# Peptides against a protein of PDB entry 6B4E: the designs that were tried, part 78

Target 1, 295 residues: chain A of PDB entry 6B4E
Amino acid sequence: TNFDKISKMFWHYKDKIAQIKQDIVLPIKKADVNVRNLLSRHKRKINPKFGQLTNSNQQLFKIQNELTQLINDTKGDSLAYHWILNFIAKAVVHQAETEVRVKPESALPLGKLTLYLLVQFPELQELFMARLVKKCPFVIGFTCEIDTEKGRQNMGWKRNNENKWEDNTSYDERMGGILSLFAIITRLQLPQEFITTTSHPFPIALSWHILARICNTPLNLITNTHFVILGSWWDAAAVQFLQAYGNQASKLLILIGEELTSRMAEKKYVGAARLRILLEAWQNNNMESFPEMSP

## One batch from the design tools (peptide; made by RFdiffusion4, then SolubleMPNN)

Design b2_p16_3_s2 (from b2_p16_3, 9 letters changed)
Fold by OpenDDE base, seed 4:
Structure b2_p16_3_s2 (fold): chain B 295 residues (1-295), chain A 16 residues (1-16)
Amino acid sequence: as target 1 above (295 residues)
Amino acid sequence: SSELEELEKELQELLS
């Protein structure tokens, strides 16, 4: 694992966030009043859609079509188009931080919707990744120290209005929610209409990188959160990961489930204990996945 | 595939 490369990637996306603000968010405030009104209306229509997702593919397809139309309505103005995509990127990540956090299986419909949009609107990909990395650097396997304010900020820790850091449980759950969404996206097949014409924007190989990079992370930087997000990843993608890479996947699962947890045993991390349970379940041929969506 | 070879290399590094 080349950590310098990962760091460069991390800062690339941090810079991208700043660039988005300067080139998309701020300029739209000076745009034509008709454009601003259009975007305001579209924002109001788009925002509720993510909460309308269920375990129904029929409902998913309905929402996909509605969002597609709303986004297409903005294509006549490049700035408006990028603004609405950035809004969607933020909304999807926010949904992961809130709903997926408390109901991990909701990552599946959200992930399917997101993957569809990422393929349908390629410009969403960089906007989405930038938002993901900002909120949850674990998606690219980035880790830094959290002994400083800057370190905590880099790792996506939030402060409230009283300048108090969020509690560990809240942080762990948020990171788990975001990582669950990303894991789902990486293990989903492209929609049927895109399989022969488009490559997967965030393929299962990115899950491989997450696991490998965490395994190579200096042990002094490993926290309970690392194990929590690995557990979240496991629930979301382990079955499909094994299907994709076979014996090589098994080796990685053993590395995170057995080797990494053993190396950190003295810390008695709750997340590590859960990961050990997941490993044992797998060893007993009882690996579970999220249920498939209904028609 | 070239992708799989790269991933296998990364795994070998982990196991060494």
Scores: peptide ipSAE 0.141, ipTM 0.802, DockQ to the pose 0.244
Fold by OpenDDE base, seed 1:
Structure b2_p16_3_s2 (fold): chain B 295 residues (1-295), chain A 16 residues (1-16)
Amino acid sequence: as target 1 above (295 residues)
Amino acid sequence: SSELEELEKELQELLS
């Protein structure tokens, strides 16, 4: 694992967030009132759509079509188009932080919707990845120390209005929710209409990178959160990961489930205990996946 | 880990 490369990637997306603010968010505040009104109306229509997802493919397709129309309405103005995509990127990640954290299986319909939008609107890809990395650096296997304020900020820790850090449980759950969404996206097949014309924007290989990079992370930087997000990833993508890479996948799952947990046993991390349970379930031929969506 | 490095190399070869 080349950690210098990972760090460069991390800071690339951090810079992208700053660039988005400067080039997209701030300019819209000074845009024509008609443009601002249009975007305000679209924002109000778009925002509830993510919470309207269910385990129904019919509902998914309905929402896909509605969002497609709303986004297309903005294409006449490049700045407006990029603003609405950035809004969607933020909204999707927010949905992962709030809904997926408490109902992990909701990552499946959300992931399907997101993947569709990523392919339908390619400009969303960089905006979405930048938001993901900012909120959850684990999506690219980045880890730094959290003994400093800057370190915590880099790892996506939030402060409340009183400048108090969020509690460990809240952070773990948020990271787990975001990582679940990303894991789902990496293991989903492209929608049927795109399979022959487009490559997958975030393929299953990115899951490999997450696992491998975490396994190679210096042990002094490994926290309970690492095990929590690995468990979240496992529930979201382990079955499909094994299907994709076979024996190599198995070796990596053993490395995270057995070797990494064993090396950190003295810490008695709750997340590590859960990951060990997942490993044992797999060893007993009882690996579970999220249920498929209804027609 | 030497094992992980080997897996990464092997996977990269398969994906090339």
Scores: peptide ipSAE 0.078, ipTM 0.757, DockQ to the pose 0.822
Fold by OpenDDE base, seed 3:
Structure b2_p16_3_s2 (fold): chain B 295 residues (1-295), chain A 16 residues (1-16)
Amino acid sequence: as target 1 above (295 residues)
Amino acid sequence: SSELEELEKELQELLS
């Protein structure tokens, strides 16, 4: 693993976030009042849609259609269009941080919706990835030290209004939620209408990169969070990952489940213990996946 | 690890 390249990728997206603020978010505040009003109305209509998802495909398709229409209404103004996509990117990640963290299986309908939008509106891809990397750099396998303020910020740690860091459990759960969403996206098939015309924007190979890069991360940088997000990934995508890469997938699962956990055993990480349980379940032919959605 | 490097090479071959 070339960590210099990963670092460059990380900072690329950090720069992208700054660029988004400068070129999209700030300019819209000075835009025509009619445009601002339109976006305000659309924001209010769009925001609750992500919380309206259920385990129903029928409900998913309804929301897909509604969002598609709302986004298309903004295409006449490039700035407005990019603003609404950036809003959606933030909203999706926020939903992962709040709902998926407590109900991981909710990543499935959210992931299906997100993948649809990413294909339907390609400009969303860069905006979404930038937001993901900002909030959860684990999605590209980036890790740095968290002994400094800047290091913690780079790894997506939050501070409250009193400059107090969030507790470890909260951070772990948020990272797990975001990673669950990303993992689901990587393992989902494209909607049937796009299979022959479009390549998958975030394919299953990105899951491989996450696992491989974590395995190659210096041990002094490995934390409980790494094991938590690996467990979240496992629940979300391990079955499909095995289907995609077969024996190579098996080897990688053993590396994270057995070798990495063993090397860090002295730390007694709770996340590592859970990952070992998942490994053992797989070894006993009891690997579980999220239940499929209803019609 | 050396083993992981091997897996990465194998994967690249599969994807090529």
Scores: peptide ipSAE 0.086, ipTM 0.759, DockQ to the pose 0.770
Fold by OpenDDE base, seed 2:
Structure b2_p16_3_s2 (fold): chain B 295 residues (1-295), chain A 16 residues (1-16)
Amino acid sequence: as target 1 above (295 residues)
Amino acid sequence: SSELEELEKELQELLS
């Protein structure tokens, strides 16, 4: 694992967030009143759509069409178009932090919607990835120390109004929710209309990188959160990962489930215990995945 | 594929 490359990638997206603020978010505040009004209306229409997702493909297609129309309405103004895509990127990640956090299976419809939008609107890809990395650096396998304020900030920890860090459980759950969404996206097939003409923007290989990079992370930087997000990933993508890479996938799953947990056994991490249970379930031919959506 | 070969190389590094 080339950690220098990972660090460069991490800071690239940190810079991208700053750029988005400077080049998209702030300038729109100075745009003409008609553009601002349009975006305000569209924001209000778009935001509830993510919460309207169910386990129904029919409902998914409806929402896809509605969002497509709303986004297309902004294409006449490049700044407005990029602003609305950035808003969507933020909204999707927020949905992962709130809904997927408490209902992991909701990652499937959300992931399908997101993948569709990423392909339909390629400019969303960089905006979305930047937001993911800011909120959950684990999506690119980045880890740093959290014994400093800057380290915690880099790893996506939040502070309240009293400048107090969020509790460990809250952080773990948020990271798990975000990673579940990303894992789902990586293992989904492209929609039928795109499968022959477009490459997958976030393919299953990115899941491989997450696992491998975590395995190579210095043990003194490994926390309970690492095991929590690995468990979240496992629930979301392990079955499809095995289908994609076969025996090679099995070796990685054993590395995270057996070797990494064993090396950290003295810490008695709750997340590690859960991951061990998932490994044992797989060894007993009881690996499960989220149920497929209804028509 | 070339991508799979790269991933396999990464795995071999982990197992070494």
Scores: peptide ipSAE 0.138, ipTM 0.802, DockQ to the pose 0.206

Design b2_p16_3_s4 (from b2_p16_3, 9 letters changed)
Fold by OpenDDE base, seed 5:
Structure b2_p16_3_s4 (fold): chain B 295 residues (1-295), chain A 16 residues (1-16)
Amino acid sequence: as target 1 above (295 residues)
Amino acid sequence: SSELKELEEELEKLLS
């Protein structure tokens, strides 16, 4: 693992967030009133769509079509188009932070919707990844110390209106929710209409990078959160990961489930204990995945 | 695939 490369990638996306604010978000406030009104109406229509997802593919396709139409309405104005995509990127991540964190299986329909949009609108990819890295650096295997204010900020910790840090449980759950979504996206197949024409924007190899980079992270930087997000990843993608890489996948699952947990045993992390349970379930031929969606 | 070879190399480092 090249940690210098990971750090450069992390800061690239931090810079991208700043650029988005300066070049997209702020300028639109000074745009033509008709454009601003259009975007305001579209924002109100788009925002509730993510919460309307269910375990139904029929419902998913309905929402996909509705969002596609709404986004296409903005393509005549480049700034408006990028603004609406950035809004969608933020909304998807927010849905992961709020709903997926408490109902992990909801990551599947959300992931399918997101993957469709990422392929249909390629400009969404960098906007989405920047938002993911800002909120959950674990998606690229980045870790830093959290003993400083800047360190906590870099790792996605939030402060409330009273300038108090969020509690550990809240942080763990948010990170788990976001990571679940990303894990699902990496293990999903492209929609049938795109398989022959488009490469997967966030393939299963990115899951490999997450696991490998965490395994190579200095042990003094490993926290309970690392094990929580590994458990979230496991529920979301372990079955498909094994299907993709076979014996090589097995070796890496053993590394995180057995070796990493053993090395950190003295910390008695709750997340590590759960990961051990997942490993044991797999060893007993009881590895589970999220149920497939209905027609 | 070339991608799998790269992943294999990374795995070797982890297992060493």
Scores: peptide ipSAE 0.040, ipTM 0.746, DockQ to the pose 0.243
Fold by OpenDDE base, seed 4:
Structure b2_p16_3_s4 (fold): chain B 295 residues (1-295), chain A 16 residues (1-16)
Amino acid sequence: as target 1 above (295 residues)
Amino acid sequence: SSELKELEEELEKLLS
């Protein structure tokens, strides 16, 4: 693991967030009134769609089609198009922080929708990754110290209006929700219509990077959150990860489930205990995955 | 595949 490379990637996306603000968000405020009105209407139509997802593929396809039409309506203006995609990127991540946080299995329909949009609208990919990395650096295996305010900010910790840091449980759950979504995306197959024409934008190899980079992270930087997000990843993608990489996947699962947890045993992290349970379940041929969506 | 080979190399580093 090249941590310098990971750091450069992290800061690349931090810079991208700033660039999005300067080149997309702020300029639209000065755009033609008709464009602003269009985007306002579309925003109002798009935002509820993510909450309308269920475990139904039929419902998913309906929402996919509706969003596709709404996004296509903006393509006549490049700035408007990028603005609406950035809005969608933010909305998807927000959904992960709220709904997926409390109901991890909801990551599956959300992930399917997101993957469809990422393929259908390639310009969404960088916007989405930038938002993910800002909110949850774990998606690229980035970790820094959280003993400073800047460190906490870099790792996605939030402060409330009273300038108080969120509690550890809240942070862990939010990170778990976001990571669950990303994990699902990496392990999903492309929609049938894209399999022969398009490569997967965020393939299962990115899950490998997450696990490997965390395993190589200096132990003094490993926190309970690392184990929480590994557990979230496990629930979301471990079965498919094993299918993808076979024996090599098994070795890596043992590394995170057995070796990493053992190395950190003195900390008595709750997340680590859960990961041990997941490992044991797997060893007993009882690895579970999220249920498949209904037709 | 080239991808799998790279992943195997990464795994070897983890196991060393």
Scores: peptide ipSAE 0.040, ipTM 0.746, DockQ to the pose 0.243
Fold by OpenDDE base, seed 1:
Structure b2_p16_3_s4 (fold): chain B 295 residues (1-295), chain A 16 residues (1-16)
Amino acid sequence: as target 1 above (295 residues)
Amino acid sequence: SSELKELEEELEKLLS
């Protein structure tokens, strides 16, 4: 694992967030009133769509079509188009932070919708990844110390209006929710209409990077959160990961489930205990996956 | 981990 490369990638996306604010968000505030009104209306129509997802493919396709039309309506103005995509990127991550954290299986329909949009609108890819890395650096296997304010900020910790850090449980759950979404995206197949014409924007190899990079992270930087997000990833993608990489996947799952948990046993992390349970379930041929969506 | 390095190299070959 090249940690310098990971760090460069992390800061690339942090810079991208700043660039988005400067080049997309702020300019729209000064745009023509008609453009602002258009975007306001579209925002109001788009925002509830993510919460309307169910385990139904029919509902998914309906929402896909509705969002596609709404986004296409903005293509006549490049700034408006990029603004609406950035809004969608933020909304998807927010949905992961709120809904997926409490109902992990909801990552599946959300992930399918997101993957569709990422392929249909390629400009969404960088906007989405930047938002993911800002909110949950674990998606690229980045870790830093959290003993400083800057370190906590870099790792996506939030402060409330009283400048108090969120509690550990809230942080763990948010990170787990975001990572679940990303894991789902990496293990999903492209929609049928794109399989022959487009490469997967965030393929299963990115899951490999997450696991490998965490395994190689200095032990003094490993926290309960690392095990929580590994457990979230496991529920979301372990079955498909094994299908993709076979014996190599098995070795890596053993490394995170057995070796990493054993090395950190003295910490008695709750997340590590859960990950050990997942490993044991797999060893007993009882690895579970999220249920398939209905027609 | 030496094991992880080996796995990464093997995976790289598979993905090439």
Scores: peptide ipSAE 0.025, ipTM 0.665, DockQ to the pose 0.832
Fold by OpenDDE base, seed 2:
Structure b2_p16_3_s4 (fold): chain B 295 residues (1-295), chain A 16 residues (1-16)
Amino acid sequence: as target 1 above (295 residues)
Amino acid sequence: SSELKELEEELEKLLS
């Protein structure tokens, strides 16, 4: 694992967030009133769509079409178009932090919707990845110390109005929700209309990188959160990961499930205990995945 | 695929 490369990637997306604010978010406030009104209306229509997802593909397709139309309405103005895509990127991640956090299986319809939008609107890809890395650096396998304020901020920790850090459980759950979404995206097949003409923007190889980079992370930086997000990833993508890479995948799953948990056994992390249970279930031929969506 | 070979090489480093 090249940690210098990972760090460069991390800071690239941190810079991208700053750029988005400077080049997209702030300038739109100075746009003409008609553009601002259009975007305000579209924002109000788009935001509830993510909560309208169910386990139905029919409902998914309906929402895909509605969002596609709403986004296309902004293409006549480049700034408006990028603003609405940035809004969508933020909304999707927020949905992962709130809904997927408490209902992991909801990551599947959300992931399908997101993947469709990422392919249909390629400019969304960089905006979405920047938001993911800001909120959950684990998606690129980045880890730093959290014994400093800056370190905690870099790892996506939030503070309340009293400048108090969020509790460990809240942080773990948020990270798990976001990573579940990303894991789902990496293991989904492209929609049929794109599979022969477009490459996957966030392929299953990115899951490999997450696991490998965590395995190579210095042990003194490994926390309960690492095991929580590995468990979330496991539920979301382990079956498909094994299908993709076979014996090589098995070796990596054993590394995270057995070796990494064993090395950290003295810490008695709850997340590590759960990951061990998942490993044992797999060894007993009881590996499970989220159920497929209905027609 | 070339991608799989790269992943295998990364795995070998992890297992070494």
Scores: peptide ipSAE 0.037, ipTM 0.745, DockQ to the pose 0.206

Design b2_p16_4_s2 (from b2_p16_4, 7 letters changed)
Fold by OpenDDE base, seed 4:
Structure b2_p16_4_s2 (fold): chain B 295 residues (1-295), chain A 16 residues (1-16)
Amino acid sequence: as target 1 above (295 residues)
Amino acid sequence: SSELEELEKELEELLS
C-alpha cells in the first residue's frame, strides 16, 4: 500500500470540494433569475425522492425515471446541470448519514439509485466521490491521527454549534452508514441497459482497496471506527466480494476478521468484537447478506 | 486479468 498515493488522493478530493464551491455553488448565486428559480423548484422536487425509496424495485425505477427527467431539464445550462448533480451528491451522502446509519439494509435501494445516476450522468462521479471522501475518508482507505483538531476534521468528525465534537458512537454510526452505501455501490451489478456499453464507475476492486489499505494502516492509527466500518462493509458486501474474488477474497476476510482483530485485542474495541462474530458466522457457513429487493 | 494480478500482488504484500 502506497500511503503517499492515498494521501494525495485524499487531498485531491478535499481540493475538489473547494473547487466545487468556487466554480459551481457560488457562481449560481449570480446566475440568471430564471435559472435560479428552475434550480430551486428542482431541488424541492428532488430532495424528497431519496426518502421515498423502499425495498421495491418498482418504486426504485419510478424514482430513477423521475430524477432522470429532472436532471435532464437542467442540461441546457452547464452550470445548472453541475449544480443539480452536486446537490444530488450531497443529498445521497446525507441520506447515508441519517437513514442508512440506523437501517443499514436501506443502503441497497439507495445504492442502486445512486449507481444508476452515476452511470447515467458521469459528471456526478467526481462530485460524489469528493463528497464521500470529505465525509468518510475510509471509502478510499485513508486514515490519519485524530489527536488534533485538524486530524479529526480530516477524518470527518463534526462539531456542533457549541463547538463540541460529536460523541464516538455518533461518529462510528455515521461512518458506518456512509461506508455501507459505498460498499453496496461497489458490489452492485450495472443495470441491464448499461452492462454492455459502460464500465462500472466504482467497481468491487475499490472494496478490495478499502480492506487492504486498512490492514496496512499503522496499528497506532487503528480505532474502533475502523472495525465498525469493516463490519458495515461486511454486512453490505462480503458475500458478493467472495463471489467476485474467491479464495483471494477469503484471505482478505481472514486478515481483517482474524488477524487485524487479534493484533488489536488489547484495545477491546466493540467493533472488533462484532467483526469477530461476523467471521465466526462465516466459518460456520452462515454468512448473511441484505435481502434482495422485491419486484 | 491485469486487475486481478495487481490485487494479488497487494495481497501477497499483506501476507508477507
Scores: peptide ipSAE 0.178, ipTM 0.814, DockQ to the pose 0.239
Fold by OpenDDE base, seed 5:
Parts: structure tokens; C-alpha cells; sequence
Structure b2_p16_4_s2 (fold): chain B 295 residues (1-295), chain A 16 residues (1-16)
């Protein structure tokens, strides 16, 4: 694992976030009143859509079509178009932080919707990835120390209005929710209409990188959160990961489930204990995946 | 595929 490369990628997306604010978010506030009004109305219509997802493909397709129409309405103005995509990127990640964290299986419909939008609107890809890395650096296998304020900020820790850090449980759950969404996206097949014309923007290989990079992370930087997000990933993608890479996938699952947990046994991390349970379930031929969505 | 070869190399490094 080349950690210098990972760090460069991390900071690339941090810079991208700053650029988005300067070049997209701030300028739109001074744009033509008609454009601002359009975006305001669209924002109000788009925001509730992510919470309207269910385990129904019919409902998913309805929402996909509605969002597609709303986004297409902005294509005549490049700034407006990028603004609405950035808003969607933020909204999707926010949904992962709030809903997926408490109901992991909700990552499946959200992931399907997100993947559709990423393919339909390619400009969303960089905006979405930048937001993911900012909120959950684990999606690219980045880890740094959290003993400093800057370190915690880099790892996506939040402060409340009283300038107090969020508690460990809240952080773990948020990271797990975001990682669940990303894991789902990596293991989903492209919609049928795109399979022959487009490559997958975030393929299953990115899941491989997450696992491998965490395994290579210095042990002194490994926390309970690492095991929590690995468990979240496991629930979301382990079955499909094994289908994709076969014996090589098995080796990597053993590395995270057995070797990494064993190396950190003295810490008695709750997340590590759960990961051990998942490993044991797999060894007993009881590996589970999220149920498929209804028609 | 070339991508799989790169992943396999990374795995070999982990297993060494």
C-alpha cells in the first residue's frame, strides 16, 4: 500500500471541497434571481426524495425519474447544474449519516438511486467522492492520528454548537452508515440501460482497496471505528465480494476477520468482537446479505 | 485483467 498516494488523494478531495464552495456555492448566491428561485424550488422538491425510498423498485424508479427531470431543468446553466448536483451529493451523504446508520439495509435502495444518478450525470462523481472523503476518509482507506484537533477534523469528527466533539458512538455510527452506502454502490451492477455503454464509476475493486489499506494501516492508528466500518462493509458487500474475487476475496476476509482482530485483541474493541462473529458465521456457511428489493 | 493482477500483488504483500 502506497500511503503517500492515499494522502495525496485525500488532500485532493479536501481541496475540491474548498473549490466547490468558492466556485459553485458562493457564486450562485449572487446569480440571477430567476436562477436562484429555480434552485430554491428544486432544492425543496429534491430534499425529501431520499427519505421516500423503500424496499420497492417501483418506488425507486419513480424517484429516479423525478430527480432526473428536476436535474435536467438546470442543464441550461452550467453553474446551476453543478450546484444542484453538489446539493444532491451532500443530501445523499447526509441520508447515510442519519438513516443508514440506524437501518443499514436502507443503504440498498439509496445506493441504487445514487449509482443511477452517478451514471446518468457523470459530473456528480467527483462532487460525490469529495463529499464522501471529507465525511468518511475510510472510503479511500485513509487514516491519521486523532490526538490533535486537526487530526480529528481530517477523520471527519464533528463538533456541536458548544464546540464539543461528538461522542465515540455517534462517530462510529455515522462512519458505519456512510461506509455501508459506499460498499453497496461498489457491489451493485449497473442498471441494464448502461451496462453496454458505461463503465462502473465506483467498482468492487474499491472495496478491495478499503480492506487492503486498512490491513496495512499502522496498528497504533487502528481504532474501534475501523472494525465498526469493516463490519458495516461486511454486511453490505461480503457476499458479492466473494462472488467477484473468489479465493482471493476469502484470503482478504480472513485477514480482516481473523488476523487484524487477533493483532488488536488486547484492546477488546466491541467492533472487533462483532467482526469475529461475522467471520464465524461465514465459517459456518451462514453468511448473510441484505434482502433484494421487491418489484 | 491488469486490474486483478494489481490487486493480487497487493494481497501477496499483505500475506508475506
Amino acid sequence: as target 1 above (295 residues)
Amino acid sequence: SSELEELEKELEELLS
Scores: peptide ipSAE 0.168, ipTM 0.812, DockQ to the pose 0.239
Fold by OpenDDE base, seed 3:
Structure b2_p16_4_s2 (fold): chain B 295 residues (1-295), chain A 16 residues (1-16)
Amino acid sequence: as target 1 above (295 residues)
Amino acid sequence: SSELEELEKELEELLS
């Protein structure tokens, strides 16, 4: 693993976030009042849609159509269009931080919706990835030290209004929620209407990179969070990952489940203990996946 | 690890 390349990728997306603020978010505040009003109305209509998802495909398709229409209404103004996509990117990640963290299986309908939007509106891809990396750099396998303020910020740690860091449990759960969403996206098939015309924007190979890069991360940088997000990934995508890469997938699952956990045993990480349980379940032919959605 | 490097090379070959 070339960590210099990963670092460059990380900072690319950090720069992208700054660029988005400068070129999209700030300019819209000075845009025509009609445009601002339109976006305000659309924001209010779009925001609740992500919370309206259920385990129903029928409900998913309804929401897909509604969002598609709302986004298309903004295409006449490039700035407005990019603003609404950036809003959606933030909203999706926020939903992962709040709902998926407590109900991991909710990542499935959210992931299906997100993948549809990413394909339908390609400009969303860069905006979404930038937001993901900012909030959860684990999605590209980036890790740095968290002994400094800047290090914690880079790894997506939040501070409250009193400059107090969030507790470890909260951070772990948020990272797990975001990673669950990303993992689901990587393992989902493209909607049937796009299979022959479009390549998958975030394919299963990105899951491979996450696992491989974490395995190659210096041990002094490995934390409980790494094991938590690996467990979240496992629940979300391990079955499909095995289907995709077969024996190589098995080897990598053993590396994270057995070798990495063993090397860090002295730390007694709760996340590592859970990952070992998942490994054992797999070894006993009891690997579980999220239940499929209803019609 | 050396083992992981081998897996990465194998995957690259599969994807090529």
Scores: peptide ipSAE 0.106, ipTM 0.776, DockQ to the pose 0.857
Fold by OpenDDE base, seed 1:
Structure b2_p16_4_s2 (fold): chain B 295 residues (1-295), chain A 16 residues (1-16)
Amino acid sequence: as target 1 above (295 residues)
Amino acid sequence: SSELEELEKELEELLS
């Protein structure tokens, strides 16, 4: 694992967030009132769509079509188009932080919707990845120390209005929710209409990178959160990961489930205990996946 | 670990 490369990637997306603010968010505040009104109306229509997802493919397709129309309405103005995509990127990640954290299986319909939008609107890809890395650096296997304020900020820790850090449980759950969404996206097949014309924007290989990079992370930087997000990833993508990489996948799952947990046993991390349970379930031929969506 | 490095290399070769 080349940690210098990972660090460069991390800071690339951190810089991208700053660039988005400067080039997209701030300019819209000074845009024509008609443009601002248009975007305000679209924002109000778009925002509730993510919470309207269910385990129904019919509902998914309906929402896909509605969002497609709303986004297309903005294409006449490049700045407006990029603003609405950035809004969607933020909204999707927010949905992962709030809904997926408490109902992990909701990552499946959200992931399907997101993947569709990423392919339909390629400009969303960089905006979405930047938001993901900012909120959850684990999506690219980045880890730094959290003993400093800057370190915590880099790892996506939030402060409340009183400048108090969020509690460990809240952080773990948020990271787990975001990582679940990303894991789902990496293991989903492209929609049928795109399979022959487009490559997958975030393929299953990115899951490999997450696992491998975490396994190679210095042990002094490994926290309970690492095990929590690995467990979240496992529930979201382990079955499909094994299907994709076979024996190599098995080796990596053993490395995270057995070797990494064993090396950190003295810490008695709750997340590590859960990951060990997942490993044991797999060893007993009882690996579970999220249920498929209904027609 | 050396094992992970080997897996990464092998996977990279397969994906090339």
Scores: peptide ipSAE 0.103, ipTM 0.773, DockQ to the pose 0.830

